Peptides against a protein of PDB entry 5K2M. Designs and how they scored, part 165

Target 1, 273 residues: chain A of PDB entry 5K2M
Amino acid sequence: MRIGITYTVLRREEMAIKERAGEFGEVVMLHEDDLLFPGNYDLDVVIIRNVSHFKALYTARLFESEGIPTVNSSRLIFEAGDKLFATLRLAGKVPVPEWKAALSEGGALRVPDSLGYPLVSKPVFGSWGRLLAKVNDRDSLEAVLEHRKWMKNPLYGIHYFQEFVEKPGRDIRSYVIGGEFVGAIYRYSNHWITNTARGGKAEPCSDPEVEELSVKAWEAFGEGALAIDIFESEKGLLVNEVNPNMEFKNAARVTGADMAGKLVEYAVEVAKT

## One batch from the design tools (peptide; made by RFdiffusion4, then SolubleMPNN)

Design b2_p24_6_s3 (from b2_p24_6, 14 letters changed)
Fold by OpenDDE base, seed 4:
Structure b2_p24_6_s3 (fold): chain B 273 residues (1-273), chain A 24 residues (1-24)
Amino acid sequence: as target 1 above (273 residues)
Amino acid sequence: DKLKEEIEELMRKYRDDPVARSGE
């Protein structure tokens, strides 16, 4: 078996994936700069580890065009990596924060009529809490909308809002690969954005309700490897978002779960299908 | 954005280092 691994940076995750993949077959490391298509690649499966959502999406689709399956698939990356599209999948299966989408400034200005304040403004793409804004009032909403007009990417004109969820100084990140729950962590922060990438602390999360909800969230997509972000709210657990390009170094360290191994095992399974 | 900054720095490093990019 020949396993490709596409990457932008050799992070701890990519090193772990490479190491574990070597136990199953020949590993072909493919740096982003070296990818050209069509390329007639001789691979049985490709694990997509490009940092950029869009680079990952297009890389996956390009390999699929060569008849090579990818983990994750381009479909999954597309649907899960867009916060709005992910919400559309999740909302029918699991509890999610209340949300609204608007396609114009005029529409966006009416969002508080239904959701009230405070709101959270999110871009539909991006990571590490980039461009998240807590919108407390009309003046703040107008400011966010005004700034969005000057952003270059047209996707910034898609206005996605959530209710502000009061959290107990933490959120939950769980991991589901091939429909199997692998593990979960609490991410602690003094900021309303609890992402560990911003310097938060991680601790193991062992909660049967989290496990069940995580699997259900994964089932909304039905394939691949997903990191799932869950909020603890007064209304119970809410699935906030999913990530098809999961970072797991902190989770693996804290839980001891073999996330790299599980990912490789799933990729091998996909290759054999 | 500690992790983001680290990734961006690593991206610059690996882009300019062919040996590093090869996965060795």
Scores: peptide ipSAE 0.006, ipTM 0.405, DockQ to the pose 0.040; fails the geometry check
Fold by OpenDDE base, seed 3:
Structure b2_p24_6_s3 (fold): chain B 273 residues (1-273), chain A 24 residues (1-24)
Amino acid sequence: as target 1 above (273 residues)
Amino acid sequence: DKLKEEIEELMRKYRDDPVARSGE
């Protein structure tokens, strides 16, 4: 078994994946600077750990074009890594926050007629809460839309909105790999954007309802390794988003779950299919 | 290339910001 691992930065996650992969076969570390296509890669599977969503997507597709399966697949990265496309998959299977999409400024200005205020404006791509805006009124909506007009990437012209969900000072991050629930954490924050990357505390989450909902959310996509963000709302648990390029350092630390091992085991299974 | 520039900026911020690298 020959296992490739693509990466941008050698983080704790990549070191753990490398270590566990070595127990199953030969490991080939592939920094982004090492990648050139078309190429002759002698690999049975590639674990995709590029930091950029788009670089991860294209890297996966390029290896697939050489007949080498990837974890995650380019299909999964594409569908799960876009907040709107992910919502389209999730909405038919699990409870999600109410949402609207508009393709113009004129359309976006009508969103409050259905969602009301406050609402949340999100770009369809990005991580760590970048460019999330809580929109409390018409003036704030107009300001967000005005700024979007001057952004360089045309994807900022895709207007995605959610209802604002009141949270109890925390949210939930769960992990499902190959359809198996691996673990979950609470992420605490004094800000409405809850993220451990912004200095939030992480604690283990042991809730059977979270486990069941997380597996159902994964089944909306039907493959791969996903981190799942869940809100505790007055309406019950809501699946906010999924991440096909998961960070798990804090989750592994506080839960003791072998996230890296589970990911490698799944990659080995994919290689044998 | 606008996309290339955006990706490079995001990667730079991730590498240089210890808070951004703190985890999920």
Scores: peptide ipSAE 0.014, ipTM 0.437, DockQ to the pose 0.141; fails the geometry check
Fold by OpenDDE base, seed 5:
Structure b2_p24_6_s3 (fold): chain B 273 residues (1-273), chain A 24 residues (1-24)
Amino acid sequence: as target 1 above (273 residues)
Amino acid sequence: DKLKEEIEELMRKYRDDPVARSGE
């Protein structure tokens, strides 16, 4: 078994994946600078760990074009990594925050007529809460839309909004790999954007409802390794988003779950299919 | 190489930026 691992930065996650992969076969580390296509890669499977969503997507597709399966697949990266496309998958299977999408400034200005205020404006792509805006009123909405007009990427013209969910000072990050629930954590923050990378505390989450919901959310996509962001709301648990390029160093530390091992095991299974 | 170092430096800066580090 020859296992490729593509990466941008060698993080704790990539080091853990490398170490665990070495127990299953030969490991080939592939930095982005090492990748040229078409190429003659002698690999049975590639674990995609590129930091950029788009680089991960294209890297996966390029390996697939050479007959080498990837974890995650380009299909999964595409559908799960776009917040709107992910919402479309999730909404049919699990509770999600109320949302609206508009394709123009004029359409976006009508979103409050349906969702009310406050709103959350999100780009359809991006990580780490980048370009999230809590929109409390009309003036704030106009300001966000004005700024979006001057952003060069045409995808910023896709206006995705959610209802603002009041959270109890935390959210939940769960992990499902190959349909198996691996673990979950609470991420604490006083900011409405709860993210452990912003200095939030993480604690283990042992909740059967979270486990069941996480598996159902994964089933909406039906493959791969996903981190799942869940909100605790007055309406119950809501699946906010999924991440096909998951960070798990904090979750692994807090829960003791062998997330890297589970990812490698799944990759080996994919290679044998 | 040079691009790797630049990306790593950008990623370090990004990691050091509390706002940018908003991931797990």
Scores: peptide ipSAE 0.016, ipTM 0.441, DockQ to the pose 0.119; fails the geometry check
Fold by OpenDDE base, seed 1:
Structure b2_p24_6_s3 (fold): chain B 273 residues (1-273), chain A 24 residues (1-24)
Amino acid sequence: as target 1 above (273 residues)
Amino acid sequence: DKLKEEIEELMRKYRDDPVARSGE
């Protein structure tokens, strides 16, 4: 078996994936600079680890066009990597924070009529809490919308809002690969954005309810490897978002779960299908 | 974002390093 791994940067995750993939067959590391299409690649499966959501999406689709399956698939990357599209999948299966989407400033200004304040403004794409804003009032909403007008990417004109969820100083990140729950962590922060990328501490999360909810969230998409962000709220557990291009170095370290191995095993399974 | 900054720094460092890019 020949396993491709596309990547932008050799992170701990990519190194771990490479190492584990070597147990199953020949590993072909493919930096973004190596990716030319059409390329007539001789690979049974490709694990997509490009940092950019869009580069990951296009890379997956390009390999698929050559008949090579990818983990994750371009479909999954597309649907899960967009916060709004992910919400559309999730909302029918699991509890999610209340949300609204608007396609204009005028529409966005009416969002508080439904959700009230405070709101959370999110771009539909991006990671590490970039461009997340807690919107406490009309003045703040107007400011966010004004700034969005000057952003070059038209996707910033898609206004996605959630209710602000009061969290107990932490959130949960779980990992589900091929429908199997692999592990979960608490991410602690004194800031309303709880992300380990911003210096948050991670601890193991062992909660059967989290496990069950995580699997259900994965089932909303029905394939691939997903990191799932879950909020603890007064309403119970809420699935906030999913990530089809997961970072897991902290989670792997804290939980001891073999996330890289599980990812490779799933990729091998996909290759055999 | 410490991790973001780290990744961006790594991306800059590895972008023009063929050896680093090869995954060796």
Scores: peptide ipSAE 0.007, ipTM 0.412, DockQ to the pose 0.040; fails the geometry check

Design b2_p24_6_s4 (from b2_p24_6, 16 letters changed)
Fold by OpenDDE base, seed 2:
Structure b2_p24_6_s4 (fold): chain B 273 residues (1-273), chain A 24 residues (1-24)
Amino acid sequence: as target 1 above (273 residues)
Amino acid sequence: SKLKEEILEIGEKFKDDPVGRSGE
């Protein structure tokens, strides 16, 4: 068994994955600078750990073109890593925040007619709450739309909106790998963006409803390793988004779950199929 | 094409975009 691991930066996650992969076979660490395609890669599977969504997506697809399976697959990275595409998968299986998509400014200006205010403007791609805007009124909506016109990426012209969900000062991050629930954490924040990378605290989440919902959310995609963001709302649990390029160092530390091991085990299973 | 330039500029601008950092 030869296991590739693609990476941009060696984080705690990549080190843990490398260590666990060594138990199953030869590990080949592949920095982004080492990747050239087409290439003669002698690998049975590649674990994709590129930081950039698009680099991860293209790296996965390039290995797949060489007949090498990836974890996650390019399909999963594509569908789960886009907030709108992920919502389209999730909405058929699990409760999600109310959402609207518009393909023009004129369409976007009508979103409040259905969602009301406040609403959240999201780019379809991005992490760490980047370019999330709480839109409280018409003036704020117009400002967000105006700013989007000056953004160079045409994907910023895809207007994705959600209802603003009032959260109890926290959200839930769960992890499902190969259809198995691995663990979950509460992420505490006084800000409406609950990302622990911004100084939030993480605590273990042991809730059977979270576990069940997390597995159902994973089943909307049907493969790979996903981190799942869940909101505790007045309407109950809502699946906000999923991430096919998950960080898990805090979750692993807090829960004691062997997330790196589970990821490697799944990659080895994928290699054998 | 203008689109190709936009994609390249996007690629450069987002080269370091940690889009995949699901911040815990």
Scores: peptide ipSAE 0.046, ipTM 0.490, DockQ to the pose 0.325; fails the geometry check
Fold by OpenDDE base, seed 3:
Structure b2_p24_6_s4 (fold): chain B 273 residues (1-273), chain A 24 residues (1-24)
Amino acid sequence: as target 1 above (273 residues)
Amino acid sequence: SKLKEEILEIGEKFKDDPVGRSGE
């Protein structure tokens, strides 16, 4: 078996994936600079580890065009990597924060009539809480909408909002690969954005309700490897978002779960189908 | 799908955006 691994930066995750993939066959590391299509690649499967959502999406689609399956697939990257499209999948299967989408400023200005204040403005794409805004009032909403008009990417004109969820100074990040729950962590932060990239501490999460909910959230997509962000709210557990381009260094360290091994095992299964 | 193609076209213009880093 020949396993490709595409990457932008050789992180701890890519090193671990490479090491585990070597136990199953020949490993071909493919930096973004090595990718030229059509390329007639001799690979049984490709693990997509490009940092950019769009580069990951296009890389997956390009390999698929040559008949090479990818983990994750371009379909999954597309649907899970967009917060609105992910919400549309999740909302039919699991509890999610209350949300609204608007396609104009005039539509967006009516969102508080349904969600109230405070609400959260999100771009449909992004990571590490980039361009998240807690909107407490009308003046703040107008300011966010005004700034969006001047952003060059037309996707910033897609207005996605959620209710503001009060969290107990933490959230949950879980991992589901091929429908199997692999592990979960608590992310502690004094900021309303609890991402560990902002100075949060990770601790193991061992909760059967989190495990069950995480698997159900994965089933909304039905394939691949997903990181799942879960909020602990007064309404119970809420699935906030999913991520098809997971980092797992801290989760693997804290839980001891073999996330790299599970990802490779799933890629090998995909190659055999 | 047509929607997939359209969003792919939009995404290509911004393929170098470091969006998709799932910070833990």
Scores: peptide ipSAE 0.059, ipTM 0.433, DockQ to the pose 0.670; fails the geometry check
Fold by OpenDDE base, seed 1:
Structure b2_p24_6_s4 (fold): chain B 273 residues (1-273), chain A 24 residues (1-24)
Amino acid sequence: as target 1 above (273 residues)
Amino acid sequence: SKLKEEILEIGEKFKDDPVGRSGE
């Protein structure tokens, strides 16, 4: 078994994945600078750990074009890594926050007619709560839309909105790999964005409803390794988004779950199919 | 395509805070 690991930065997660992969076979670390296609890669599977969503997507697709399966697949990265495309998968399977998509400013200005205020403006791509805006009124909506016009990337012209979900000062991040629930954490913050990368605290989450919902959310995609963001709302649990390029250092630390090992085990299974 | 170029350019510009996904 020859396991490739593509990466941008050797983080704690990539180190753990490398160590666990070494128990199953030969490990080939592939920094982004090492990647040239078409190539002659002698690999049974590649674990995609590029930090950039787009670099991860294209790296996965490039290996797949050479007959090498990837974890995650380019399909999964594409569908799960876009908030709108992920919502389209999730909405038919699990409870999600009420959402609207608009393809113009004029369309976006009508979103409150359906969702009301407050609402959340999200880019369809982005990390660590970047460019998330709580929009409380018309003036704030107009300001967000005006700023989006001046952004270079045309994907900022795809307007994705959710209802604002009042959370109990926390959200949940769960992990499902190959359809198996691996673990979950609470992320605490006094800010409406509860991401631990922004100074939130992590605690273990042991809730059977979270486990069941997390597996169902994974089943909406049907493959790979996903982190799943869940809100506790007055309406019950809501799946907010998924991440096909998950960080898990805090979850692994807090839960004691071998997330790196589970990821490698799944990659080995993928290599055998 | 123009879209692909713009996606790549933004990826390079924000390499230290890359586009895509929520951190832990």
Scores: peptide ipSAE 0.058, ipTM 0.444, DockQ to the pose 0.348
Fold by OpenDDE base, seed 5:
Structure b2_p24_6_s4 (fold): chain B 273 residues (1-273), chain A 24 residues (1-24)
Amino acid sequence: as target 1 above (273 residues)
Amino acid sequence: SKLKEEILEIGEKFKDDPVGRSGE
């Protein structure tokens, strides 16, 4: 078996994936600079680890066009990596924060009539809490909308909003690979954005309700490897978003779960189908 | 709630623990 691994930066995750993939066959590391299409790639499967959502998406689709399956698939990356498209999948199966989407400034200005204040403005794409805004009032909403007008990417004209969920100073990140729950962590932060990249402790989360909800959230997409962000709210657990390009170094460290091994095992299964 | 207060205290205690970038 020949396993490709595409990457932008050789992180701890990519090193772990490489090491575990070596137990199953020949490993071909493919930096973004190595990728040209159409190509003559002799690979049974490709594990997609490009940092950029769009680069990951296009890389997956390009390999698929050569008849090579990818983990994750371009379909999954597309649907899970867009916050609005992910919400559309999730909302039919699991509890999600209340949300609104508007396609104009005039529409966006009416969002508080439904969601109230405070609300959260999100871009449909992006990671690490970039361009998240807690909107407490009309003046803040107008400011966010004004700034969006000057952003070059047309996707910033897609106005996605959620209710502000008052979190207990943490959120949950779970991992589901091939439909199997692999593990979960609490991410502690005093900031309303609980992304551990901004500083915070990870601790193991052992909660059967989180496990069940995480599997249900994965089933909304039905394939691949997903990290799932879950909020603890007054109305119970809410699935906020999913990530088809997961980091897991801290989760693996604190839980002891073999995230890299599970990902490789799933990729090997995909290669055999 | 008591739970929220306890969690906030934990968060303050570990605020300087670097947890990684992409989603974690």
Scores: peptide ipSAE 0.049, ipTM 0.576, DockQ to the pose 0.109; fails the geometry check

Design b2_p24_7_s1 (from b2_p24_7 with E1G D4S Y12V V16A A18R A24L)
Fold by OpenDDE base, seed 2:
Structure b2_p24_7_s1 (fold): chain B 273 residues (1-273), chain A 24 residues (1-24)
Amino acid sequence: as target 1 above (273 residues)
Amino acid sequence: GGSSEGEFDEEVLERARRAAEEAL
């Protein structure tokens, strides 16, 4: 078996995936600079670890065009990596924060009529709470919309809003690979945006409700490896987003779960199908 | 600079790259 691993940066996750993949076959590390298509790649499966959502998406689709399966698939990356498309999948299966989408400024200005204030403005793509705004009032909404007009990427003209969810100073990140719950962590932050990779505290989360909800959230997509971000709210657990290109170093460290091993095992099974 | 998931911006990507290289 020949296992490709595409990457932008050799992180702890990519090192762990490489090490674990070596137990199953020959490992081919493919930096973004090594990728040229069509390339006639001799690979049985490719694990996609490109940092950029779009580079990951296109890389997956390009390998698939050569008959090489990917983990994650281009379909999953596309649907899960877009916050709005992910919400569309999730909303029919699991509790999600209340949301609205608008395709114009005039539409966006009417969002408070449905959701009230405070709102969270999200770009449909991006990570680490970039360009997330807590919108407390009309003036703040107008400012966010004004700034979006000057952003070069047309996707910033897609106005995605959620209700603001009051969280207990933490959120939950769970991991589901091939439909199996692998583990979960609490991510602590004094800020309304929780992210452990910014130096936040992480602790193990052992909650059967989180496990069940995480599997249901994965089932909304039905394939691949997903990190799932869950909020503890007054309304109960809410699935905020999923990530098809997960960081897991903190979760693996805190839980002791073999996230890299589970990912490789799943990729090996995908290669056999 | 931290690692990033699903990043679009090349500047942030380059910061992440440099940070990862410094950590190795």
Scores: peptide ipSAE 0.007, ipTM 0.502, DockQ to the pose 0.070
Fold by OpenDDE base, seed 4:
Structure b2_p24_7_s1 (fold): chain B 273 residues (1-273), chain A 24 residues (1-24)
Amino acid sequence: as target 1 above (273 residues)
Amino acid sequence: GGSSEGEFDEEVLERARRAAEEAL
């Protein structure tokens, strides 16, 4: 078996995946600079670890065009890596924060009529809380919308909003790979954006409700490896978002779960199908 | 979009952020 691993930056996760993949076969590390298509790739499966959502998406689709399966698939990356498309999947299966999408400024200005204030403005793409805004009032909404007009990427013209969820100074990140719950952590932060807070603490989360909800959230997509971000709210547990290109170094460290091994095992299963 | 876990190696995070921004 030949296992490709595409990457932008050799992080702790990519090192762990490489190490575990070496137990199952030959490992081919593929930096983004090594990727040209069409290509002659002799690989049974590719683990996609490109940092950029779009680079990951296109890399997966390009390998699939060569008849090489990917983990995650381009379908999963596309649906899970877009916050709006992910919400469309999740909302049919699990509790999610109340949300609205608008395709124009005029539409976006009516979002508070349904959701009220405060709102969270999210770009449909992006990582590490980039361009997340807590929108407390009309003036801040207008400012966010005005700034979006001057952004070069037309996807910034897709207006996605959630209700602001009051969190107990933490969120939950769970991991589901191939439909198996692998583990979960609490991420502590004094900032409303928990996933970008410097000096955050991670602790193990052992909650059967989190496990059940995480599996159901994964079932909304029905394949691959997902990190699942869950909020503890007054309404109960809410699935905020999923990540098809997960970081797991802290979760693996804190839980002791072999996240890299589980990912490789799943990739090996995908290669055999 | 990738969500990161709260405990970052700042150097890895910064490199990953730059790489992600250059890719947009």
Scores: peptide ipSAE 0.009, ipTM 0.528, DockQ to the pose 0.083
Fold by OpenDDE base, seed 5:
Structure b2_p24_7_s1 (fold): chain B 273 residues (1-273), chain A 24 residues (1-24)
Amino acid sequence: as target 1 above (273 residues)
Amino acid sequence: GGSSEGEFDEEVLERARRAAEEAL
């Protein structure tokens, strides 16, 4: 078996995936600079670890066009990596924060009539809480909309809003690979944007409700490896978003789960189908 | 000397941020 691994930066995750993949066959590391299409790639499967959502999406689709399966698939990356498309999948299967989408400023200005204040403005793409805004009032909403007019990417014209969820100073990140729950962590932060990248503590999460909800959230997509972000709210557990290009270094360290091994095992299964 | 393994290497995040910006 020949396992490709595409990457932008060799992180601890990519090193762990490489090491575990070496137990199953020949490993071919493919930096973004090594990728040229159409190509003559002799690979049974490719694990997609490009940092950019769009580079990951296009890389997956390009390998698929050559008959090489990818983990994750271009379909999954497309649907899970867009916050609105992910919400559309999730909302039919699991509890999600109340949300609205608007396709114009005039539409966006009416969102508070339905959801009230405070709101969270999200771009449909991006990671690490980039361009998230807590919108407390009309003046803040107008400012966010005004700034988006001057952003070059047309996707900033897709206005996605959620209710502001009061969290108990933490959120949950779970991991589901091939439909199997692998593990979960609490991420602690005093900031309304909880991210371990911002100096948050991580602790193991052992909650049967989180496990069940995480599997149901994965089933909304039906394939691949997903990190799932869950909020603890007054309404119960809410699935906020999913990530088809997961970071798992902190979760693997804290839980002791072999997330890299589980990802490779799943990629080997995909290669055999 | 306990390796401060817990910090997301700001350099990795910044490289990842730049890589994400260059793809737009």
Scores: peptide ipSAE 0.008, ipTM 0.508, DockQ to the pose 0.035
Fold by OpenDDE base, seed 1:
Structure b2_p24_7_s1 (fold): chain B 273 residues (1-273), chain A 24 residues (1-24)
Amino acid sequence: as target 1 above (273 residues)
Amino acid sequence: GGSSEGEFDEEVLERARRAAEEAL
C-alpha cells in the first residue's frame, strides 16, 4: 500500500501520521510545492493535511479526479469546513446553537428579531476564532456588517449568526474517525473564544454523553475524520462546529489516544474499499 | 495518575493561522 500525505507545514500531527503510516505501507510525503496536477500519482490513498481549508479541498478533489481516494474526501472537507454547510448537516441530527443565515446586510439586520441579542457573528470559513464577533446590540451589528462590506472575499458577504452560548469557562473538542470515538478534551479559557486563548489548558473529557453526541455528529456527515466542537450550555450539549482538518497534538497528548494511528487505519480502510 | 494539563501550543496555532491567512 502506498499512502500519500499532503501537507503545508510538518507539524507534530503530520510527523505522527507519517510514522504510523509507515507501519502500513510506503509513505509518500507531498508538500504543497510538490503538488502538480495531473500528476499520475501512484497512491492507494492520500491523507490531506494542508493547513488551508481551500488548499485541502482542492487537493482532495484533484487526487479524486485521478481515482485516488482521500482522507478526508473533498465532499467532507467542503461540507464540514464551511460553518454554515456543517450546521445544515448537524442541525438534522444533533442539538446545535440556534442560528440564522443572511445573504445581505438588510437580511442580517433582521437576525436579532429572531435570535435576539447577544449574537455571535461568524465567517463561514476560517479557523482559530478569526473574525468571530460577539454582537451585543444594534450598533455592534451595524459595525460588523460595515466591516464585512469592505472585505474583498465575497464569502464575507454570507452572514452566519449563532446565539451566544454561555459556557462554563470551557468547551469540548472531541474526535471521531471512521465513526469511532477516539477521544475528547476540555479546553479552558477565560475568554468566550476558547480556541485562541493563550495559555489555555486542555484536560481529558470522559463523558458518555459527549461520546454519544460526537458519534451522532459524525454520522451527520457519515465519513472521514472530524474534530467536533461541543458547548456545555443551559440547554445541554450543543454541537457548535466540526473541523475536517483537525489538529490533535494537544488532544493526543492529554488523552493518550493514538489519533494519528486511528487516522491512518481509517485511510487504509478507505484505500481498500 | 497526574492529569497532564497541557497548554495550547501557541506557536503551532500562530503558524497555522498565518499559513491559512496567506492561503486566502
Scores: peptide ipSAE 0.014, ipTM 0.512, DockQ to the pose 0.032

